# Peptides against a protein of PDB entry 8PQO, part 31

Target 1, 252 residues: chain A of PDB entry 8PQO
Amino acid sequence: VLLKEYRVILPVSVDEYQVGQLYSVAEASKNETGGGEGVEVLVNEPYEKDGEKGQYTHKIYHLQSKVPTFVRMLAPEGALNIHEKAWNAYPYCRTVITNEYMKEDFLIKIETWHKPDLGTQENVHKLEPEAWKHVEAVYIDIADRSQVLSKDYKAEEDPAKFKSIKTGRGPLGPNWKQELVNQKDCPYMCAYKLVTVKFKWWGLQNKVENFIHKQERRLFTNFHRQLFCWLDKWVDLTMDDIRRMEEETKRQ

## One batch from the design tools (peptide; aimed at target 1 F106)

Design b1_p18_1_s2 (made by RFdiffusion4, then SolubleMPNN; from b1_p18_1, 10 letters changed)
Fold by OpenDDE base, seed 1:
Structure b1_p18_1_s2 (fold): chain B 252 residues (1-252), chain A 18 residues (1-18)
Amino acid sequence: as target 1 above (252 residues)
Amino acid sequence: DLIDLIVGAVLDYLSKNV
């Protein structure tokens, strides 16, 4: 098992981020080729548990059409079915990813707290001390180009070049996070993403767990760079606007 | 949500590279 807490600091408020995240997810998903194919929604309902209120979703991603025929033919039963269970109680979110074949030998859990701070809280997910001591805190700097793969880099998604016309935020210089403290009119937040990866295959555990973390980090970096650089597209939208957009998309 | 994007990206990757 490999645990890392990714801390993504953004020059947006927690309330703004709720809109921006939904917009950016929707926008990014439109750019994917076949990302929605083979998705089965089993459950989508409100939940209330342990004082947490939100939306629970259970989806199955059927990968059979996304892999080569020989892989599909050789894959064990259930190996190409990924289950995603998500509890969305913004500003808290939890997602659990499992596989039918691997059962207890595979787990990806992503737990996120969105806090109006600069990533200074320790153990925001309230892990036991013994567990917390094994968590690596990883700061993602959306302005740091060195954290972006060349193949992922787009100038229009570079926070170091982007300036929001609507808000005046950006571009983000090398010391932007430190400068935020002195900018009373610029909101900020941190997304604390505790990622738990478990892959119990002898000889491959460390390799796969590290690989998954690398992919998650890459995704978080790219996504939040996009979210910030798309600020002018979503900052004036309300949650009701987002809901209408989602409903319109479902009807098409 | 973000996880949908993650899985979508994985599916897209598989579609393009496998």
Scores: peptide ipSAE 0.056, ipTM 0.733, DockQ to the pose 0.087
OpenDDE base, seeds 2, 3, 4, 5: peptide ipSAE 0.053, 0.037, 0.031, 0.039; ipTM 0.735, 0.720, 0.705, 0.724; seeds 2, 3, 4 fail the geometry check

Design b1_p18_1_s3 (made by RFdiffusion4, then SolubleMPNN; from b1_p18_1, 9 letters changed)
Fold by OpenDDE base, seed 4:
Structure b1_p18_1_s3 (fold): chain B 252 residues (1-252), chain A 18 residues (1-18)
Amino acid sequence: as target 1 above (252 residues)
Amino acid sequence: DLINLLVGAVLTYLSRHV
């Protein structure tokens, strides 16, 4: 098991982020080839647990059409079915990813707290002290080009170049986080993403767990760069606007 | 390798929901 807490600081409020996240997820999904093909929604319902109220979703990703034929032919039954269970109680979210074939030997868990701070809270997910000692804290700087793979880089998604017309935020220079503290009118938040990866297969555990973390970091970096650079597209939207956009997308 | 390919495909889908 490998645990890392990714801390993503953004020059947006916690309330703004809720809209921006939903917009950016929808937009990113549209940009992906194949759309929602192979995604089965089993459950999408409100939940209440231990005072937490939110939306619960259970989805299956059928990867049979997304892998080469030889992989599909060699894959054991259930190996290409990924289950995603998500509890979205913003500003808290939890996602659990499992595989039918691997069962208890494979787990990706992503737990996120969105806090109105600069990533300074320790153990925001309230792990036991012994467990917390094994968590690496990783800061993602959306303005740092060196954290972005060349193949992922887009100039229109570069926070160091982007200037929001609607809010006046950006571009984000090398010291943008320090400067933000002195800007009373600019909101900020941190997404604390605790990622737990388990891949229990002898000889491959460390390799696969580290690989998954590398990919998660890449995803978080790219996603939040997009979220910020799309600020002018979503900052004036309401949650009702987002819901309408989602319904329109489902009809197409 | 094969595992990396599969994990990569899964994570591409997850980027739309996390």
Scores: peptide ipSAE 0.047, ipTM 0.750, DockQ to the pose 0.519
OpenDDE base, seeds 1, 2, 3, 5: peptide ipSAE 0.043, 0.040, 0.035, 0.041; ipTM 0.743, 0.743, 0.732, 0.744

Design b1_p18_1_s4 (made by RFdiffusion4, then SolubleMPNN; from b1_p18_1, 8 letters changed)
Fold by OpenDDE base, seed 1:
Structure b1_p18_1_s4 (fold): chain B 252 residues (1-252), chain A 18 residues (1-18)
Amino acid sequence: as target 1 above (252 residues)
Amino acid sequence: SLVDLLVGAVLDYLRKHV
């Protein structure tokens, strides 16, 4: 098991981020081939548990059509079915990813708190001390080009170059986080993403767990760079606007 | 969801390397 807490600082409010995240997910999904293909929604309902109130979703990703034929032919039954269970109680979110074949030997859990701070809170997910001791805190700086792979880099998605016309935010210089503290009119937040990866396979555990974390870090970095650089596209949208956009996308 | 994006990224990786 490998645990890392990714802390993503953004010059947006927690309330703004709710809209921006939904917009950016929708926009990024349009650019991905087969985003909705092979996705089965089993459950999509409100939930209330232990004072947490939100939306629960259970999705199955059927990967059979998305992998090469030889992989499909060799894959054990259930190996290409990925289950995603998500509890969205913004500003808290939990996602649990499992596989039918691997059962308890595979787990990706992503727990996110969105807080109006600069990533200074320790153990925001309230882990036991022994568990917290094993968590690596990883700061993602969306302005740091060195954290972006060359193949992922786009100038139009570079926070160090982008300036929001609507909000005046950006570009983000090397010391943008320190400067933000002195800018009373610029909101900020941190997304604390605790990622738990378990891949129990002899000889491959560390390799796969590290690989998954590498992909998660890459995803979080690119996504939040996009989210910020798309600020002018979503900052004036309401949650109702987002819901309408989602409904329109489902009809196409 | 972000998981949708992750699945997409993993699939893209597999298509390029497998």
Scores: peptide ipSAE 0.063, ipTM 0.750, DockQ to the pose 0.090
OpenDDE base, seeds 2, 3, 4, 5: peptide ipSAE 0.055, 0.056, 0.051, 0.060; ipTM 0.743, 0.744, 0.741, 0.747

Design b1_p18_2 (made by RFdiffusion4)
Pose (drawn by RFdiffusion4):
Structure b1_p18_2 (pose): chain A 252 residues (1-252), chain P 18 residues (1-18)
Amino acid sequence: as target 1 above (252 residues)
Amino acid sequence: SMERFFMMASIVLSNYYL
């Protein structure tokens, strides 16, 4: 099983990231016809354990209505049921994604620490030493065009071409992280996203784990480029504003 | 993400019949 820590250094604060991430998930999914239908909340409760106080959820995403009929007929029982178990104690969160048919043999786990630093901490997740030694640290720079697939590139989602009206932050150049250390004002943070991918069937552990990690890097990059370029849309929101928008979207 | 769920489902279906 392969583990990688993706470090996403951002010119926002940890407080700001919480609101921005919630807004961005909802906004990026605003054009998807077929969003919300098929989402099933099995469990939604508070939890507390040794310093980590938060909210636990168990949700199922039924894909039966979103795939062609033949896919629904051919799919082994439960293969189209995606389980997500989430522990949200921001600035820490853990999510575990499984498939009902694959049980625990196909697992994607993301454990994230959101810290007010420039991604300089080592083993921020406090792994056992030997296990930590086998974790590749992968840095994601949202200003670096070379880290974006050409088919994914969108000028309107390019931090190198965006300046915030409300904050004046951006555009981001190759030295933006260096100017952060030399700066006393603009906030910054790093999301330490430790990703574990497990695929135990058919001897395809390596191929699937690598494919999933490459896709996770692409997604983390594109998502956080979008998040920064949308700074004017969400930077003035509070958590109460987010919860209100959630209830609003709940009516339908 | 919805894309990730579809990738997971496609991996399982493609390799079950391959």

Design b1_p18_2_s1 (made by RFdiffusion4, then SolubleMPNN; from b1_p18_2, 10 letters changed)
Fold by OpenDDE base, seed 5:
Structure b1_p18_2_s1 (fold): chain B 252 residues (1-252), chain A 18 residues (1-18)
Amino acid sequence: as target 1 above (252 residues)
Amino acid sequence: SMELYFLIVNIILNNYFA
């Protein structure tokens, strides 16, 4: 098991991020090949537990059509069915990913707290001390080009070059986080993303767990660079606007 | 397959936020 807490600082408010996240996911998905094919929604309902209120979803991702033929032919039964259980109680979110074939031997859990700070809180997910001491805190700086792979880099998604016309935010220089504290009119937040990866196959555990974390970090970095650089596209939208957009997308 | 795991991670991120 490998745990890392990714801390993504953004020059947006927690409330803004809720809109921006949904918009950016929708926008990014338009560029994906294969669309929503192979996604089965089993449950989509409100939940309330231990003071947490939100939306619970259970989805199955059938990957048979998304993998090469040789993978599909060699994959054991159930190996290409991924279950996603998600609890969305913004500003808290939790997602648990499992696989039918691997059962208890595979787990990806992502727990996120969105806080109006600069990533300074320790153990925001309230882990036991023994567990917390094994968590690596990883800061993602969306302005740091060195954290972006050359093949992923796009100039239009570079926070160090982007200037928001609507808000005046950006471009983000090398000391943008320090400067942000002195800008009373610029909101900020941190997404604390605790990622738990378990891959209990002997000989492959460390390799696979580290690989998944590497990909998660890469995707978090790219996504939040996009989210910020698309600020002018979503900052004036309401949650009702987002819901209408989602419903329209479902009909197409 | 490492590519398969990459695909899984992409699916997670694209739906976790939605």
Scores: peptide ipSAE 0.063, ipTM 0.740, DockQ to the pose 0.064
OpenDDE base, seeds 1, 2, 3, 4: peptide ipSAE 0.065, 0.055, 0.063, 0.058; ipTM 0.737, 0.723, 0.735, 0.736; seeds 1, 3 fail the geometry check

Design b1_p18_2_s2 (made by RFdiffusion4, then SolubleMPNN; from b1_p18_2, 12 letters changed)
Fold by OpenDDE base, seed 1:
Structure b1_p18_2_s2 (fold): chain B 252 residues (1-252), chain A 18 residues (1-18)
Amino acid sequence: as target 1 above (252 residues)
Amino acid sequence: TLELYFLIFNIILNNYFA
């Protein structure tokens, strides 16, 4: 098991991020090959547990159409069915990813707290001290081009070049986080993303767990660069606007 | 193979926001 806490600092408020995240997820999904094909929504219901209130979703990703034919033919039964259970109680979110074939030998858990700070809180997810001491804190800087793979880089999604016309935020220079403290009119937040990866296969555990973390970091970096650079597209939207957009997408 | 699983996991992770 490998745990890392990714801290993504953004020049947006916690309330703004809720809209921006949903917009950016929808937009990113449109840009992905095949879109929502092969996604089965089993459950989408409100939940209440231990004072946590939110929306619970259970989705199955059927990867049979997403993999090469030879992979489909060689894959064990259930290996291409990925279950995603998500509890969205914004500003807290939890996602658990499992696989039918690997059962308890595979787990990706992503727990996110969105806080109006600069990523300075320790153990925001309230882990036991013994567990917390093994968590690596990883800061993602959306303005740092060196954290972006060349193949992922797009100039139109570069926070160091983007300036929001609607808000005046950006471009983000090398010291943008330090300067943000002195900008009273610019909101900021940190997404604390605790990622737990379990891959219990002999000889492959460490390699696969580290690989998954590397991909998660890449995903978080690219996503939040997009979210910021798309600020002018979503900052004036309301949650009701987002809900209407989601309903329209479901009808198409 | 390990490469096969890497491919699968890349597909999964790329669809995290799908």
Scores: peptide ipSAE 0.056, ipTM 0.737, DockQ to the pose 0.077
OpenDDE base, seeds 2, 3, 4, 5: peptide ipSAE 0.046, 0.056, 0.049, 0.046; ipTM 0.728, 0.738, 0.731, 0.732

Design b1_p18_2_s3 (made by RFdiffusion4, then SolubleMPNN; from b1_p18_2, 10 letters changed)
Fold by OpenDDE base, seed 1:
Structure b1_p18_2_s3 (fold): chain B 252 residues (1-252), chain A 18 residues (1-18)
Amino acid sequence: as target 1 above (252 residues)
Amino acid sequence: SMELYFTIVNIILDNYFA
């Protein structure tokens, strides 16, 4: 098991991020080829648990059409079915990813707190002290080009070049986080993403767990760069606007 | 998310080709 807490600081408010995240997820999904195909939504309902209220979703990603024929033919039963269970109680979110074949030997859990701070809180997910000692804190700087793979880099998604016309935010210079403290009119937040990865295959555990973390970091970096650079597209939208957009997408 | 789906697919593919 490998745990890392990714801390993504953004020059947006917690309330703004709720809209921006939903917009950016929808937009990113449109840009991916084969979006929506092979996704089965089993559950999408409100939940209440231990005082937490939100939306629960259970989706199955059927990968049979997404993998080469030889992989499909050789894959064990259930190996190409990925289950995603998500509890969205913004500003808290939890996602659990499992596989039918791997059962308890495979788990990706992503727990996110969105806080109006600069990533300074320790153990925001309230882990046991012994467990917390084994968590690496990883800061993601969306303005740092060195954290972006060359193949992922787009100039239009570079926070160091982008300036929001609607808000005046950006571009983000090398010391943007330090300067943000002095900018009273610019809101900020941190997404604390605790990622737990378990892959219990002898000889491959560390390799796969580290690989998954590498991909998650890459994903978080690229996504939040997009979210910020798309600020002018979503900052004036309301949650009702987002819901309407989601409903329209479901009807297509 | 779709991006997460893509990541999972890549993980699976890499494991089968590795």
Scores: peptide ipSAE 0.035, ipTM 0.697, DockQ to the pose 0.323
OpenDDE base, seeds 2, 3, 4, 5: peptide ipSAE 0.034, 0.039, 0.035, 0.034; ipTM 0.709, 0.716, 0.712, 0.703; seeds 2, 3, 4 fail the geometry check

Design b1_p18_2_s4 (made by RFdiffusion4, then SolubleMPNN; from b1_p18_2, 14 letters changed)
Fold by OpenDDE base, seed 3:
Structure b1_p18_2_s4 (fold): chain B 252 residues (1-252), chain A 18 residues (1-18)
Amino acid sequence: as target 1 above (252 residues)
Amino acid sequence: TLDLYFSIFNLILDNYFS
């Protein structure tokens, strides 16, 4: 098991982020080819548990069409079915990813707290001290180009170049986080993403777990760079606007 | 609603099987 807490600091408020996240997910999904195929929604309902209220979603991703033919032919039963259970109680979110074939030997859990701070809280997910001792805190700086793969880099998605017309935020220089503290009119938040990866196969555990974390970090980095650079597209939208957009998309 | 975590999963899959 490999745990890392990714801390993504953004010059947006927690409330703004709720809109921006949904918008950016939708926008990013439009840019991905083959998205939505093989996705089965089993459950989509409100939930309430231990004072947590939100939306629960259970999806199955059938990967048969997403893998090469030879993999499909050789894959054990259930190996290409990924279950995603998500609890969205913003500002808290949890996603659990499992595989039918791997059962308890495979787990990806992503728990996110969105806090109006600069990533200074320790153990925001309230792990036991012994467990927290093994968590690596990883700070993602959306303005740091060195954290972005060349193949992922787009100038129009570079926070170091972007200037929001509507808000005046950006560009984000090397010391933007320090400067943010002195900018009383600029909101900020941190997304604390505790990622738990378990891949319990002898000889492959460390390799796969580290690989998954590498991909998660890459995703978080690119996504939040996009989110910020798309600020002018979503900052004036309301949650109701997002809901309408989602409904319109479902009808297409 | 398309979940952000689906995008994460897709990214992982694309890199793993490509």
Scores: peptide ipSAE 0.034, ipTM 0.724, DockQ to the pose 0.128
OpenDDE base, seeds 1, 2, 4, 5: peptide ipSAE 0.037, 0.038, 0.030, 0.034; ipTM 0.733, 0.733, 0.701, 0.715; seeds 1, 2 fail the geometry check

Design b1_p18_3 (made by RFdiffusion4)
Pose (drawn by RFdiffusion4):
Structure b1_p18_3 (pose): chain A 252 residues (1-252), chain P 18 residues (1-18)
Amino acid sequence: as target 1 above (252 residues)
Amino acid sequence: SMERFLRMASIVLYYYYT
C-alpha cells in the first residue's frame, strides 16, 4: 500500500480555506446534471474523541442512474454503490471512500491537516516512524503551469492570470511563496493531504494505487487553481452564508 | 468527486471482466 502526502500551499488563511473549499465544491459541481440525485445520507451525527470534535457522516452515492443500462446490468451487485465515511473536525478532516462490492479491498483515505504555515512541518499526521519513512511528500504549486495538463488548462482558472478585486491578491508568480515570507499581511496556509490508496484484488495493487495517486494530484492541482481564481466569489462569505446556501440547495 | 466515484466503479468493472 502506497502513501503520499500532498502539500498544497495557498495564499489564503485556514479560516478562509474552510469557506472557499465548501463554496468551490458546490460551485464546480453547478454544471453537472445528475448531481444530488442518488446521494443517500445514512448517518449524520456529532462525535468527539481525544481533542478531535466534529461531525461524522456516512453517505452512499448510487451510480445506477448515471451509467449506461448495460453497465448497470453487467455490474456486480454493489459495485455501483460508492460509500463515503467522513469525519469533519476542521482544521482536521478524514474521508474514507469504498465500494460496496469491493468492501474494504478498494479504499481511498484522505486525512488532511490545514495549518497556517508554508508546508514546512514533517509528519504532521503523527505517523509511526517507520511508516512515515515510506511516505512521499508531493508539493502542489498552483502558480506553476508545468504542473497542469494542457487539456485541463483554462486561462480563467490560472492564478498566474488572476488578480482579486476584493483582496488584490494575485496574479501569482514563481516567487509568490517567497514573497509570503517577506510579507506581513497576506495570509497563507498549507493543506497536508495524506492519501492512502489500497487495491487488494488481482495483484493490481501497484498499478491502481499509482493511477489513483496521479489522478488525485491532478485533481488537487486543478481544484485549488479554481479555488484561488474564485476568490472574489467567496472570500466575503462566512460559514453561516455557506450553511444558508446549503439549505437553499436542499429545497429541490 | 463524481469523477472519482465513476473512476472507481469503472476500475472495478474493467478488471472484473478482464

Design b1_p18_3_s1 (made by RFdiffusion4, then SolubleMPNN; from b1_p18_3, 13 letters changed)
Fold by OpenDDE base, seed 5:
Structure b1_p18_3_s1 (fold): chain B 252 residues (1-252), chain A 18 residues (1-18)
Amino acid sequence: as target 1 above (252 residues)
Amino acid sequence: TLELYKLLANLILEYYFS
């Protein structure tokens, strides 16, 4: 098991992020070829547990059509079915990803707290001390070009170049996080994303777990760069606007 | 195989935000 806490600092408020995240997810999904295909929604209901209240979703991603033929031929039964269980109680969210074939030997868990700070809180997820000491804290700087792969880089999604017309935020220079403290009118937040990866296969555990973390970091980096650079597209939207957009997308 | 699971992991991650 490999745990890392990714801390993504953004020049947006926690309330803004709720809209921006949903918008950016929807937009990113549209940009993905074949996005949404093979997704089965099993459950979508409100939940209340241990003082946490939110929306619970259970989705199955059927990857049979998303992999090459040779992979389909070699894949064991159930190996191409991915289960995603999500508890969305914003500003807290938890996602658990499992696979039918691997069962308990495979787990990706992502627990996120959105806090109105600069990523300075330790153990925001309230892990036991023994568990917390094994968690690597990883800061993602959305303005740092060196954290972005060349193949992922787009100039229109570069926070170091983007200037929000509606908010005046950006471009984000090398010291943008320190400068935020002095800008009373610019909100900021941190998404604390505790990622637990388990791949219980002898000889491959560390390699696969590290690989998954590398991909998660890549995704978080790219997504939040997009989220910020799309600020002018979503900052004036309400949650009701987002809900309408989601409903319209489902009808198409 | 390792390659299969790498591919699966990549696909899972690609759909994570979808």
Scores: peptide ipSAE 0.036, ipTM 0.717, DockQ to the pose 0.078
OpenDDE base, seeds 1, 2, 3, 4: peptide ipSAE 0.036, 0.035, 0.036, 0.038; ipTM 0.715, 0.711, 0.716, 0.724; seed 4 fails the geometry check

Design b1_p18_3_s2 (made by RFdiffusion4, then SolubleMPNN; from b1_p18_3, 12 letters changed)
Fold by OpenDDE base, seed 1:
Structure b1_p18_3_s2 (fold): chain B 252 residues (1-252), chain A 18 residues (1-18)
Amino acid sequence: as target 1 above (252 residues)
Amino acid sequence: SMDLYLTLANLILNYHFS
């Protein structure tokens, strides 16, 4: 098991981020070829548990059409079915990813707290001390080009170049986080993303767990760069606007 | 296989925030 807490600081408020995230997810999904194909939504309902209230989703991703033929032919039964269970109680979110074939030998858990701070809280997910001491804190700087793979880099998604017309935020210089403390008119938040990866195959555990973390870090970096650089597209939207857009998309 | 894990990574990249 490998745990890392990714801390993504953004020059947006917690309330703004809720809109921006939903917008950016929808926009990013449109750009992906074959997005939504092979996705089965089993459950999408409100939940209430232990004082947490939100939306619960259970999706199955059927990867049979998304993998090479040789993988499909060699894959055991259930190996290409991925279950995603998500509890969205913004500003808290939890996602659990499992596989039918691997059962308890595979787990990806992503627990996120969105806080109005600069990533300074320790153990925001309230882990036991023994567990917390094994968590690596990883700061993601959306302005740091060195954290972006060359193949992922787009100038239009570079926070170090982008300036929001609507808000005046950006561009983000090397010391933008330190400067943000003195900018009373610029809100900020941190997404604390505790990622737990479990892959219990002998000889492959560390390789796969590190690989998954590398992909998660890549995802979080690229996604939040997009979210910020798309600020002018979503900052004036309300949650009702987002819901309307989602309903319009479901009808297509 | 590496391809399977890349597919999984792409799935995570595209959907776990939705």
Scores: peptide ipSAE 0.035, ipTM 0.721, DockQ to the pose 0.071
OpenDDE base, seeds 2, 3, 4, 5: peptide ipSAE 0.034, 0.034, 0.033, 0.032; ipTM 0.718, 0.718, 0.710, 0.709

Design b1_p18_3_s3 (made by RFdiffusion4, then SolubleMPNN; from b1_p18_3, 11 letters changed)
Fold by OpenDDE base, seed 5:
Structure b1_p18_3_s3 (fold): chain B 252 residues (1-252), chain A 18 residues (1-18)
Amino acid sequence: as target 1 above (252 residues)
Amino acid sequence: SMELYKLLAELILKYYFE
């Protein structure tokens, strides 16, 4: 098992991020080849548990159409079905990813707290001390081009080049976080994303777990660069606007 | 993320057949 806490600092408020995240997820999904093909929504309902109130979703990603035919034909039963269970109680979110074939030998858990700070809180997820001491804190700087793979880089998604017309935020220079503290009118937040990865195959655990973390970090980095650079597209939207957009998309 | 899940599936299958 490998745990890392990714801390993504953004020059947006926690409230703004709620809209921006939903918009950016929707927009990113549109840009992906294949979109939501093979996604089955089993459950989408409100939940309330232990003081946590939000929306619960259970999706199955059927990946049979996403692999070559010969691979699909030889794949073990359930190997191409990914289950995603998500508890969305913003500003807290939890996602659990499992695979039917791997069963208990595979787990990805992503727990996120969105806080109005600069990523300075320790153990925001309230792990036991023994567990927390094994968690690596990883800071993602959305303005740092060196954290982006060349194949992922897009100039229109570069926070170091983007300036929001509507808010005046950006471009983000090398010391943008320090400068942000001195800008009283610019909100900021940190997404604390505790990622737990388990891949219990003998001899491959460390390699695969590190690989998954590398991919998650890559996704988080790219996503939040997009989120910021799309600020002018979503900053004036309300949650009701987002809900309407989602409903309209479902009808298409 | 579809991209991640695709990679996961490929990874699972890769090591299954090795």
Scores: peptide ipSAE 0.143, ipTM 0.795, DockQ to the pose 0.676
OpenDDE base, seeds 1, 2, 3, 4: peptide ipSAE 0.082, 0.081, 0.080, 0.130; ipTM 0.764, 0.763, 0.764, 0.788

Design b1_p18_3_s4 (made by RFdiffusion4, then SolubleMPNN; from b1_p18_3, 12 letters changed)
Fold by OpenDDE base, seed 5:
Structure b1_p18_3_s4 (fold): chain B 252 residues (1-252), chain A 18 residues (1-18)
Amino acid sequence: as target 1 above (252 residues)
Amino acid sequence: SMELYKTLFFLTLEYYFA
């Protein structure tokens, strides 16, 4: 098991981020070919547990059409079915990813707290002290070009070049986080993303767990660079606007 | 997000079967 807490600092408020995240997910999905194909929604309902109130979703990703033919032919039964269970109680979110074939030997869990700070809170997910000792804190700086792979880099998604016309935020210089503290009119937040990866197959545990974390970090970095650079597209939208957009997308 | 996790899993599978 490998645990890392990714801390993504953004020059947006927690309330703004709720809209921006949903917009950016929808926009990113439109840009990907084959979005929604092979996705089965089993459950989509409100939940309430231990004072946490939100939306619960259970989806199955059927990957048979998304892998090479030779992989599909050699894959054991259930190996290409991924279950995603998600609890969205913003500003808290939890996602659990499992696989039918690997059962208890595979787990990806992502627990996120969105806080109006600069990533300074320790153990925001309230792990036991012994468990917390094994968590690496990883800061993602959306303005740092060195954290982005060359193949992923787009100038239009570079926070160091982008300036929001609507808000005046950006471009983000090398010391933008320190400067943000002195800018009373610019909101900020941190997404604390505790990622738990378990891959128990002997001889492959460390390799696969580290690989998954590397991909998660890559995804979080690219996504939040997009979210910020798309600020002018979503900052004036309401949650009701987002819901309408989602319903319109489902009808297409 | 659905797309991010889908992409992650595809990359994981590609790595595992390569």
Scores: peptide ipSAE 0.037, ipTM 0.713, DockQ to the pose 0.270
OpenDDE base, seeds 1, 2, 3, 4: peptide ipSAE 0.034, 0.034, 0.031, 0.031; ipTM 0.722, 0.707, 0.678, 0.681

